# Peptides against a protein of PDB entry 3ZOQ: the designs that were tried, part 186

Target 1, 223 residues: chain A of PDB entry 3ZOQ
Amino acid sequence: QLLQDSWWNQLKEEFEKPYYQELREMLKREYAEQTIYPDSRDIFNALHYTSYDDVKVVILGQDPYHGPGQAQGLSFSVKPGVKQPPSLKNIFLELQQDIGCSIPNHGSLVSWAKQGVLLLNTVLTVRRGQANSHKGKGWERLTDRIIDVLSERERPVIFILWGRHAQMKKERIDTSKHFIIESTHPSPFSARNGFFGSRPFSRANAYLEKMGEAPIDWCIKDL

## One batch from the design tools (peptide; made by RFdiffusion4, then SolubleMPNN)

Design b2_p28_2_s4 (from b2_p28_2, 10 letters changed)
Fold by OpenDDE base, seed 3:
Formats: sequence, structure tokens, C-alpha cells
Structure b2_p28_2_s4 (fold): chain B 223 residues (1-223), chain A 28 residues (1-28)
Amino acid sequence: as target 1 above (223 residues)
Amino acid sequence: REELLERLAEAEGRGDEERAAELRAELE
């Protein structure tokens, strides 16, 4: 996949490193021998929709949905026509309570991505029906670098970190420049322990306005 | 516990609401 120039300039050195070459070779075998999600052309959709310079907000996920037709290369997002997973449903419930948005009739978060919300998973591929099957294969090193280069950026970024996995990345974020919004994960198991009522959307927009930037239109229109 | 969390993620990913609910209950 061809990355935008802004991301290429930040990540080109990573692509030459042995770990990434090994990852690519692994992925070539996996896509040839297994059903892997998302589509190989969609692996870097988060970077395609949101350039390095245009990132305003980062929402970290773990790895892609592993069911047919679900993953579209964006954390928490599902393709139109796909049933909304429980965590995504809770995200929309919080969105409604936070800023009054209606619950959309689909689960695509592309409209967020186009506005500068980087919907990044730490692992960018998965085998069908096998959650976390590509954990520890090299993606984490690349996505750590993505976080690092954003942290090093002079223009501030807002990081929304839901749950422990995402929050482990705090050590990579320069909090003297960037803002962090933390809560429990939107999963039904943890949502009532802090996610609900955390109001991450209005808080993110408040930071953006303080920075003199346009807020995100978080409300998603029906298709 | 870690194994249960992984199973929960799997169930949620598949949209298996009933299985996910069962696993969440076990984790509480």
C-alpha cells in the first residue's frame, strides 16, 4: 500500500527494518494461506483517511474484528450493513448521552477518520475467527512508532485511551504537549465502571477549541 | 482471566451477544 507523503516521511525508516520485512513476509503467507482481515488493501485505512498532519484525535484499539465483512482498517469501526458489536453500541450510547447524537443505523466511523480522528489498532491484521492471532508479529512495533511520531509532533494531539491495553501507551505520549482522555473500555464488561459518563467526545472538542482548532462533528448520519 | 478476556473479545467480534454475556458474567 502506498501511504500519503506525510506518513511516509514519518515511517519510511521503519519499512526498511528487518522486523517489518519479516512481518510483510508473514502477511504474504497468511493472506495466501488463510482468510485474513481486513482486506489487504484496507490494512492502512486509518493512515489513508487521516494524514499525519491532519491528525487531531487518536482512538486506539487492539486488533481488527475477525468476522466476515466486519473490519475496514479502522479501530472499532465496521462496514455498513454489519451488525454493531457491543463495544461499538456502547460508544454510540455514550455519544448520545454526551453530546446528543442519534444512534446511527450503521457502524462506520469513516466520517470521524475524515475529520482527523486516527482510528488506529495496535495490531492491524487478524485471522478469521481467531482474535489476536497476529499479536506479537511486528505490528506493535510499527504502531508504537506511529504513536511516537505523533507524540513528537509540535502540533498537539488528543489521545483517547479506553481500557488498560490502550492506556499502556501513555508512557510514549508527551503529556506536556498532548492531551489524554482515559476511561474504562466501552465493552459491556467495563463500560459501567467508568466509560459511561466519561464524555470523551465533548472533552475532546473542548480541547480542540482551546487549541483554536475546529471541533469534530461526532454525529454520524444514517446511510 | 486473560483467557476469558480473549474469549470475550472473540464473542464480541462475532456478534455473539449471548456468549459474550455469559463470559462477562464469569469475569465479574
Scores: peptide ipSAE 0.029, ipTM 0.618, DockQ to the pose 0.306
Fold by OpenDDE base, seed 2:
Structure b2_p28_2_s4 (fold): chain B 223 residues (1-223), chain A 28 residues (1-28)
Amino acid sequence: as target 1 above (223 residues)
Amino acid sequence: REELLERLAEAEGRGDEERAAELRAELE
């Protein structure tokens, strides 16, 4: 796998392990026989946009959107021109209420990624129309390792954990060094039970400022 | 049950109405 040097140094041992080799072989078959998202070139976009050393914030998702043209290798993010999914709409509503950002006319979170927001799904691929179809195939072990190496990093990281699935990763995070922002999931099902009003964006920036780091410009410009 | 609720949240969040409907039925 072609990763930035900083991520390669952290993950190279994982790529040599049998579980990942098996995952890779599975993916080769899946991409050949099924419609898989995202595009194979975009699987590691989260790591491509945000180097290991540049990670400031982590936002965990479950797995990619499984509709045509949606997933771009970043959690919650959709390619420009794609209708914003309900969770993403709620994310932008909270963003607006939290720090006053306008709601963008697209759903791409690439600008966050480029600023050090690691938009990581725990599972990095999905079969078309079949949510969680690649669950339990090896991705979780790799992404757990990603969380682990970030947790082991001396420079603090902010983990934004929306919903129970993401919050289950809390046990892997050294809270003596790192910060965790937790709330219910932005989904319409759960957003009114804690996500709205949780103000994760201003809280994240407050932590960054305390650490002497530049805050994230969470506001997304129209395309 | 909690896992199903989380799956439902995810499905609704994605706009996956088919999956959401299935999960709602399972939660009944």
Scores: peptide ipSAE 0.277, ipTM 0.827, DockQ to the pose 0.769; fails the geometry check
Fold by OpenDDE base, seed 5:
Structure b2_p28_2_s4 (fold): chain B 223 residues (1-223), chain A 28 residues (1-28)
Amino acid sequence: as target 1 above (223 residues)
Amino acid sequence: REELLERLAEAEGRGDEERAAELRAELE
């Protein structure tokens, strides 16, 4: 897939490395032999919607939804017409409690991505019905590099890290330059243990304003 | 155990009841 120039400049060296070539060959076989999500054209949607220079906020997920028609290459996001998964429902509940947004009638977070919210999964593909089936195949090395180059950027970034998996990436983030918002995961399993009431959206906007940047319009319009 | 708990959280968050059930069983 063709990346924007800003991301290409940051990641071009990774694409030439053996691990990525092996990943690419693996993916070619997987997409040919099995049902893989998201669509191959949507794998890098997070980078397509949000350029390297335009990143204001990063929200990390683990891997894509593995059901039909769900994943669209953005963490936590589902295509319009798809039932909102429990974590996403809780994200919208916190959004409502935090800054008063209404609950949207769809689960697409594209409007966030277009405003500079990088909705990045650490693993960017998955087999149908098999969560984390592409874990340890090379994606993590690439996405770690994405975090690294953002951490190295002079212009500050806000990292929203929900749950321990995302928080494990904290060691790669220069906290002298960048801001981190941490809480438990939005999953029903953990949301009541810290996610609810964490107010990540207003806190993110407060940091953006402090940096002299435009805040994110987190409210999502109905389709 | 912590890894299993996180995986369970993610499974439930995705609405993957089958995987969540498997993970709960592993945690028991």
Scores: peptide ipSAE 0.273, ipTM 0.825, DockQ to the pose 0.781
Fold by OpenDDE base, seed 1:
Structure b2_p28_2_s4 (fold): chain B 223 residues (1-223), chain A 28 residues (1-28)
Amino acid sequence: as target 1 above (223 residues)
Amino acid sequence: REELLERLAEAEGRGDEERAAELRAELE
């Protein structure tokens, strides 16, 4: 898959490395022999929608939804017409309480991506019905590099890190230069222990304002 | 245990009730 020039310049060396070649070969087999999500054309949607230079905010997820028609290559996001998963519902609840946005009638976060919110999963593919089935196959090394090159960028980035998995990436982020918003995960299991009331959206926009950048319009219109 | 908790959070977050139930049982 071809990436935008800005991402290609940052990641081209990774694609030449053995680990990525092995990952590609694995994926070829997986897509041929298994039902894999998202669609192969959507794997890098996060990078397609948000160029390296346009990244304002990063929201880290673990791996794609593993149900039919759900994953669209963006963390936490589901294709229009797909029932909103519990974590996403809680994200919208917090969005409503934080800045007053209405709950959208769909779960697509593409509008965020187009505004500079990099919706990045650490693992970018999954087998149907098998969460984390592609963990440890090479994606993490690539996505770590994505975090690294963003951390190295002079223009500050806001990283929203929900839950321990995402927060483990904090060690890769230059916190003297970039902003971190941390809370518990939006999952029903943990949302009431810190996610609700964390106000990540207004806080992100506050940082953007301090940086002299346009805030994100987090409110999502109905389709 | 921490890993199981994260897996549970993820399963519940995805709406994977079957997997969530299995993980809850394992955490007991």
Scores: peptide ipSAE 0.265, ipTM 0.819, DockQ to the pose 0.806

Design b2_p28_3_s1 (from b2_p28_3, 19 letters changed)
Fold by OpenDDE base, seed 5:
Structure b2_p28_3_s1 (fold): chain B 223 residues (1-223), chain A 28 residues (1-28)
Amino acid sequence: as target 1 above (223 residues)
Amino acid sequence: SAAAEEEERRLKELEKEEAKEIIELAEE
């Protein structure tokens, strides 16, 4: 999988390390022997849509959806035609309440990614029907490095950290340079405990404006 | 150490709660 030059320059050393080589070999076996999501060509879609230099906002997820046709290599996002998962529905509800966007008729967040929203899962692959099946296999080390190189960037980044898993990455973020928006997870199990009403979208845009950056158009058009 | 272990357990439990959506999605 070929990365953009900006990401390659930041991550090339990781790809040469033993842990990543072992991860790659593991993935080759996994993709050959069973159904793995997303499609192997889509694993790095978050980095493909949003270059290192173009990152404005980061939204961290855990691992990909593990149902057929769902995962598209972007956190929380599902391919067009796929029923919106509950967390994504709640994201759109908060979006509507926060800045008045209509709820789209699909769950693709590609439009966010194209505007500089890095939709990064900490684990980038999963076995069909087996959530977190690729946890602890090496992805976390790579994605930690992604967070690190963004934290080291001089140009500020906004990190939206929903839930404890994402918030555990806060220790890797230089808060003297970067902005953090925290709340509970959009999951139905936690959304009413702080996610709803957290207004992450307007807050992110407010930070972008303070930085002299163009705000994100968070509203998603119907397909 | 005990406090750290308890916090780790708590965080893992919260992570499981947050991940339930993804786990249950394929079971539908």
Scores: peptide ipSAE 0.027, ipTM 0.616, DockQ to the pose 0.351
Fold by OpenDDE base, seed 2:
Structure b2_p28_3_s1 (fold): chain B 223 residues (1-223), chain A 28 residues (1-28)
Amino acid sequence: as target 1 above (223 residues)
Amino acid sequence: SAAAEEEERRLKELEKEEAKEIIELAEE
């Protein structure tokens, strides 16, 4: 997939590396032999919706939803018409409590992405019904590089790190330039241990305002 | 270190819990 110029300039060297070539060949086999999510054309949707220069906020996920029609290449996001997963429901509950947004009748976070919220999974593909099936296949190296080039950017970024998996990436982030918002994961298994009440949305906007940037309109309209 | 190993185990457990949520959704 052809990336936007801003991302291409940052990542072109990665695509030429052996690990990515091997990943690509693996993915070709996987998509041919298995049901893989998201659709191959949607793998890089996070980068398509949010250019390198337009990134204001990063929300890290693990890997795509592995059910039919769910994943759309954005962390935590589901296609319109898809039932909201429990973690996403909790995200919207926190959003409502944090800044008063209504709970949308869909689970698409595309409106966030279009405003500069990079909804990045650390692994960008998954086999149907097999969570983390593409873990350790090369995606993590690419997505680590994405974090690195954002960390190296002069213009500050806000990283929202929910759960320990995302928080492991903190070591790659220059905290002298960038802001980090950390809490437990929105999963029902962890949300009550710190995610609820963490107010990541208002905190992110507070940082954006401090930097002289337009805040994110986190409220999602019904479709 | 023992602390590092414990943290790694905890991380793996959390990853499994987070993954279980995604799995449960696929089964519903």
Scores: peptide ipSAE 0.027, ipTM 0.626, DockQ to the pose 0.482
Fold by OpenDDE base, seed 1:
Structure b2_p28_3_s1 (fold): chain B 223 residues (1-223), chain A 28 residues (1-28)
Amino acid sequence: as target 1 above (223 residues)
Amino acid sequence: SAAAEEEERRLKELEKEEAKEIIELAEE
């Protein structure tokens, strides 16, 4: 049976385009010949957890974690039981400092996704052990379209853009309508240069409250 | 908690099924 959802209505035209067909064929080969992350069924988890209409906040990542069992189709998120990557640790440190949340004993951000936080990577697949291996293969065009259709939405969205890569997408966002929260990347290489102290979580909630929307419960409970 | 983990696993499985449908739609 066919799944009818708000994202399908927004993206169905993309799936018919040659670039996506080529991407799909590439992915078929990649998944057959190599170890690719995330699991093919988890590629679109960000869209699955957060419908087009339910998006309140977008957090952009680059591409999935390339280690075994890590990626679950959500930017910065790792499956339960997986050691928190350094960037994610820093995200939780900022979360704690920003709004007082405890550091969770896992790295799953699914609870954010379920509340309307679209955890979108710009590239949605990766080869094992090879970061950015699927860069420039077509995902960026699809994810650009995702950003575009959100930008076109009348109901405002909050875009959290950590680091230069994510900030490059700002040109696609109608900043007269949508809110942007920018800082350096949570990576250990950049976090001390602006990410720490940027307070993206409280700032996002402040915007949501201004819009008359329910804030995000950013605090993640232990599993 | 164990209960939370089980529920999360269950939800993930359901999500995988839905994700397959989305991918299948995209392939048509």
Scores: peptide ipSAE 0.016, ipTM 0.371, DockQ to the pose 0.019; fails the geometry check
Fold by OpenDDE base, seed 3:
Structure b2_p28_3_s1 (fold): chain B 223 residues (1-223), chain A 28 residues (1-28)
Amino acid sequence: as target 1 above (223 residues)
Amino acid sequence: SAAAEEEERRLKELEKEEAKEIIELAEE
């Protein structure tokens, strides 16, 4: 699938670069020879649901879930019918404590994406059962460029950076224009060390309101 | 340089810890 015009205009030069061509060839082999997630049509779902101009909030993840039927092309999100991963459960717990939303009966964050929340992993593909298997293959350069072009945008963006991997991208963000919300990762291994109580959802909406933009409806309806 | 390399290694280890959830989920 082709990217929306707004993203294409920002990223077209990257797709012509050797690193991306090599990445593409690698991915062709991987998808042909192994089970790769997400579905190839879903790799750029984050960009499909949220245009460059419509981005209000960015939530960075590492790489997709590597179990069957899980990855949806959106960071932290799982397809309907898939059991919520522990980190996602913690995200919903914080959401409930932060702004009072009920815990949804599914883990799809598509409703966030449609409202301008760019749910971007830094690596966009993974081999089945092999976390980070596509790390260092070229995705990071593309996703760094995504962060860069958003940072260069005049209209402010809110970056939610959970954990150190995401926080490493802070150096690429012009904090004179954009807002950063940082905490520990929602993983059970780190959530109690700062993620819980960080109130990223209300804080993000507070920034949006300050900018004169519509807040995000973070509450997710049951399916 | 040495400090930078050590910090990079530390960050990589932290990234692995954050990714453990995904690994555990696949085992269920």
Scores: peptide ipSAE 0.029, ipTM 0.639, DockQ to the pose 0.366; fails the geometry check

Design b2_p28_3_s2 (from b2_p28_3, 18 letters changed)
Fold by OpenDDE base, seed 4:
Structure b2_p28_3_s2 (fold): chain B 223 residues (1-223), chain A 28 residues (1-28)
Amino acid sequence: as target 1 above (223 residues)
Amino acid sequence: EEEKKKEEELLEELRKKEAEEEIALAEA
């Protein structure tokens, strides 16, 4: 199956639509003709690790890392053994200051995903060395639908929206049901303008506790 | 709003630079 049953039930209609068929055909060509990230089997890892019903927190990214071996189908996350990108380093710095976690020796956020943190990029593929190369090809329509169906869910979700790109999705989120944590992006260019000190991890857990849900263990163990 | 646009531009520049560096490292 392409997706877990819970996501399939929410998204099956999208996969039958012409836009997605065109996207799929485009991707087939792209993967055949040039280097595309992540690996094709990892494109939907965010949905694989976190079922529709298990989503507690959403962290939105733009598109995958475009360097060799980096992207693993999860926003901000890099495969073990890969140098932590600057934004991810800042995420871990804030994590340390927020709740006292040690900085891990790797950049994999899979442990978050397994706990219900949907690490979703709005665009799910990229050409090597070409950021946003697959922007406007159909992914945004699918990922908008992902946000929509989560917004429609009765059980509340916490959306962590770093930077303008993510915050533009706020209009799709029913804020009467769902919680939003906003700050500037963790990028070195913006982190000092609001990301640092925003304490998104403790705030997210505070919301989860208020809802009677188990908090996320944000601390990442070394590998 | 202008600040947000500048942030996006800077982010894109960073991403491009990171890509170039990563490619260079991979090809070395």
Scores: peptide ipSAE 0.102, ipTM 0.728, DockQ to the pose 0.295; fails the geometry check
Fold by OpenDDE base, seed 5:
Structure b2_p28_3_s2 (fold): chain B 223 residues (1-223), chain A 28 residues (1-28)
Amino acid sequence: as target 1 above (223 residues)
Amino acid sequence: EEEKKKEEELLEELRKKEAEEEIALAEA
């Protein structure tokens, strides 16, 4: 899958490394023998929608949704026509309470991605019905490198880290240059323990304004 | 570390339920 030039310049060396070649060969077998999500053409959608230079905000997820038609290569996002998962519903509830956005009739976050919100999962593929089935296969090394090259960037980035899994990446982020917004995960199991009321959207925009950048239009239009 | 594992397990359980619901809808 061809990446934008800005990402290619940052990641080209990774794609030549043995770990990635092994990952690629594994994925070829997986896609041939099993149902894997997302579609192979959508694996790098987060990087396709948001170039390295255009990243303003990063939202980290774990791995793709593993049900039919759900995953579209963006963390927390689902394709139009797919029922909103509970965590995504809670994200929209917080969005409404934070900045007054209406809850959209779909779960696609593509509009965020197009504005510079990198919706990155740490693992970019999954087997149908098997959460984390591709954990520890090489994706984490690549996505760690993505975080690293963003951390090394001179232009500041805002990292939104929901839950402990995402927060473990904090050690890779230069907090002298970049901003971090942390809370509990939007999952129904944790949202009431800090996610609700965390106001990540207004806080992110406040940082963007401080940096002299255009804020994100977080409100999502109905389809 | 133990708290992290518990959170990850809860998230996985939630995601399993989400996928099962989607499959059920598609097969109905």
Scores: peptide ipSAE 0.225, ipTM 0.814, DockQ to the pose 0.274; fails the geometry check
Fold by OpenDDE base, seed 2:
Structure b2_p28_3_s2 (fold): chain B 223 residues (1-223), chain A 28 residues (1-28)
Amino acid sequence: as target 1 above (223 residues)
Amino acid sequence: EEEKKKEEELLEELRKKEAEEEIALAEA
């Protein structure tokens, strides 16, 4: 099977649908004919690192970084050794200001993922140098379903929605069960308009504590 | 709606610039 049992049980029906089969065939051609990111084995890393049952927090991104060696299948995250993109730098600045974490010497958010932070992009692949090149090809339907099945889960989830693109997904989230943390995007173009000072990390942990769950250790160790 | 479009455009511009820089560095 493609995914861990917990996600497979939630998503197996999607993989059988025509839209996903068409997406899969498209991706086969794309990976064969062009440079596509992330590596095909890393496409579902967010789901690999964070099982359906282990999801505590969701952070939504748009689509993968489209530069060489950057994307690792996790929203906002870059592989070790890769220069931190400006948005990620701002995320770490807010993290430092919010809860006192030091700025890590790398940009990998795998430690968050392993703790139950689902780092989900709405589109999971991209062509080199062509942002949003795989928009509207079927990923959004699958990732909407991911949001839906999490929304349907009885155990609460915290959704962190940075920027308007992510916030469009709010309509799919049952706010009677789940928590939403919203702000402007961490991008340099928007961070000073609400992202900085939004304190999403401490707020997320406050919700987790209210639920009787262990908080996320958001601080990232140097490599 | 206009603000949304502006944000999307700005984000796209940023992402493009970031990637172009990385591509240029990798190809140099």
Scores: peptide ipSAE 0.026, ipTM 0.605, DockQ to the pose 0.290; fails the geometry check
Fold by OpenDDE base, seed 1:
Structure b2_p28_3_s2 (fold): chain B 223 residues (1-223), chain A 28 residues (1-28)
Amino acid sequence: as target 1 above (223 residues)
Amino acid sequence: EEEKKKEEELLEELRKKEAEEEIALAEA
């Protein structure tokens, strides 16, 4: 199986659909002929680290980083040893101001994923040096389904939607059951217009506490 | 929609710059 049982039960039908088969064939060619990120075994890391039932929080990204060694299959996250991208730096700045966490010396968000933070990009692959090169190839349909099945889940989810692209997914989220935290994107181009001071981490934990769930330990230790 | 496009473009440009820096560092 591509995915652990909880996600497989939710998504198995998608993988048999023509759109995904076409995507798969496209990806086979892309990985064979070009440098594609992340590594093919890391494409579904968000789902690997965070089971369907364990999802507490969703953070939506657009598509993977397209520089060498950066993408690890988690939105906004970079592999250890990789320079923190500006947006991620701003995420950590807000984290520090929000709940007092120190800025980590790496950019891996795996610790969040392991606690139930689904770090999902809407597009899960990219060509080296070509942002959004795999946009409109089928990933969005799969990731929309991921959002849908989470929205349909009885146990509430917190969706953190930074920027307009992520916020377009609100229409797929049952806000009668689930919580949405919105702000501008952490990008240097938008962070000062609402992201800074939005306190998404404490707000997420406040919702978790209301639901009687354990809060996320957002603080990331140095490696 | 226009705002979305602008934001996506800005993010893309930012990511291009980031990737270019990483590529340059890796190739140096």
Scores: peptide ipSAE 0.028, ipTM 0.657, DockQ to the pose 0.265; fails the geometry check

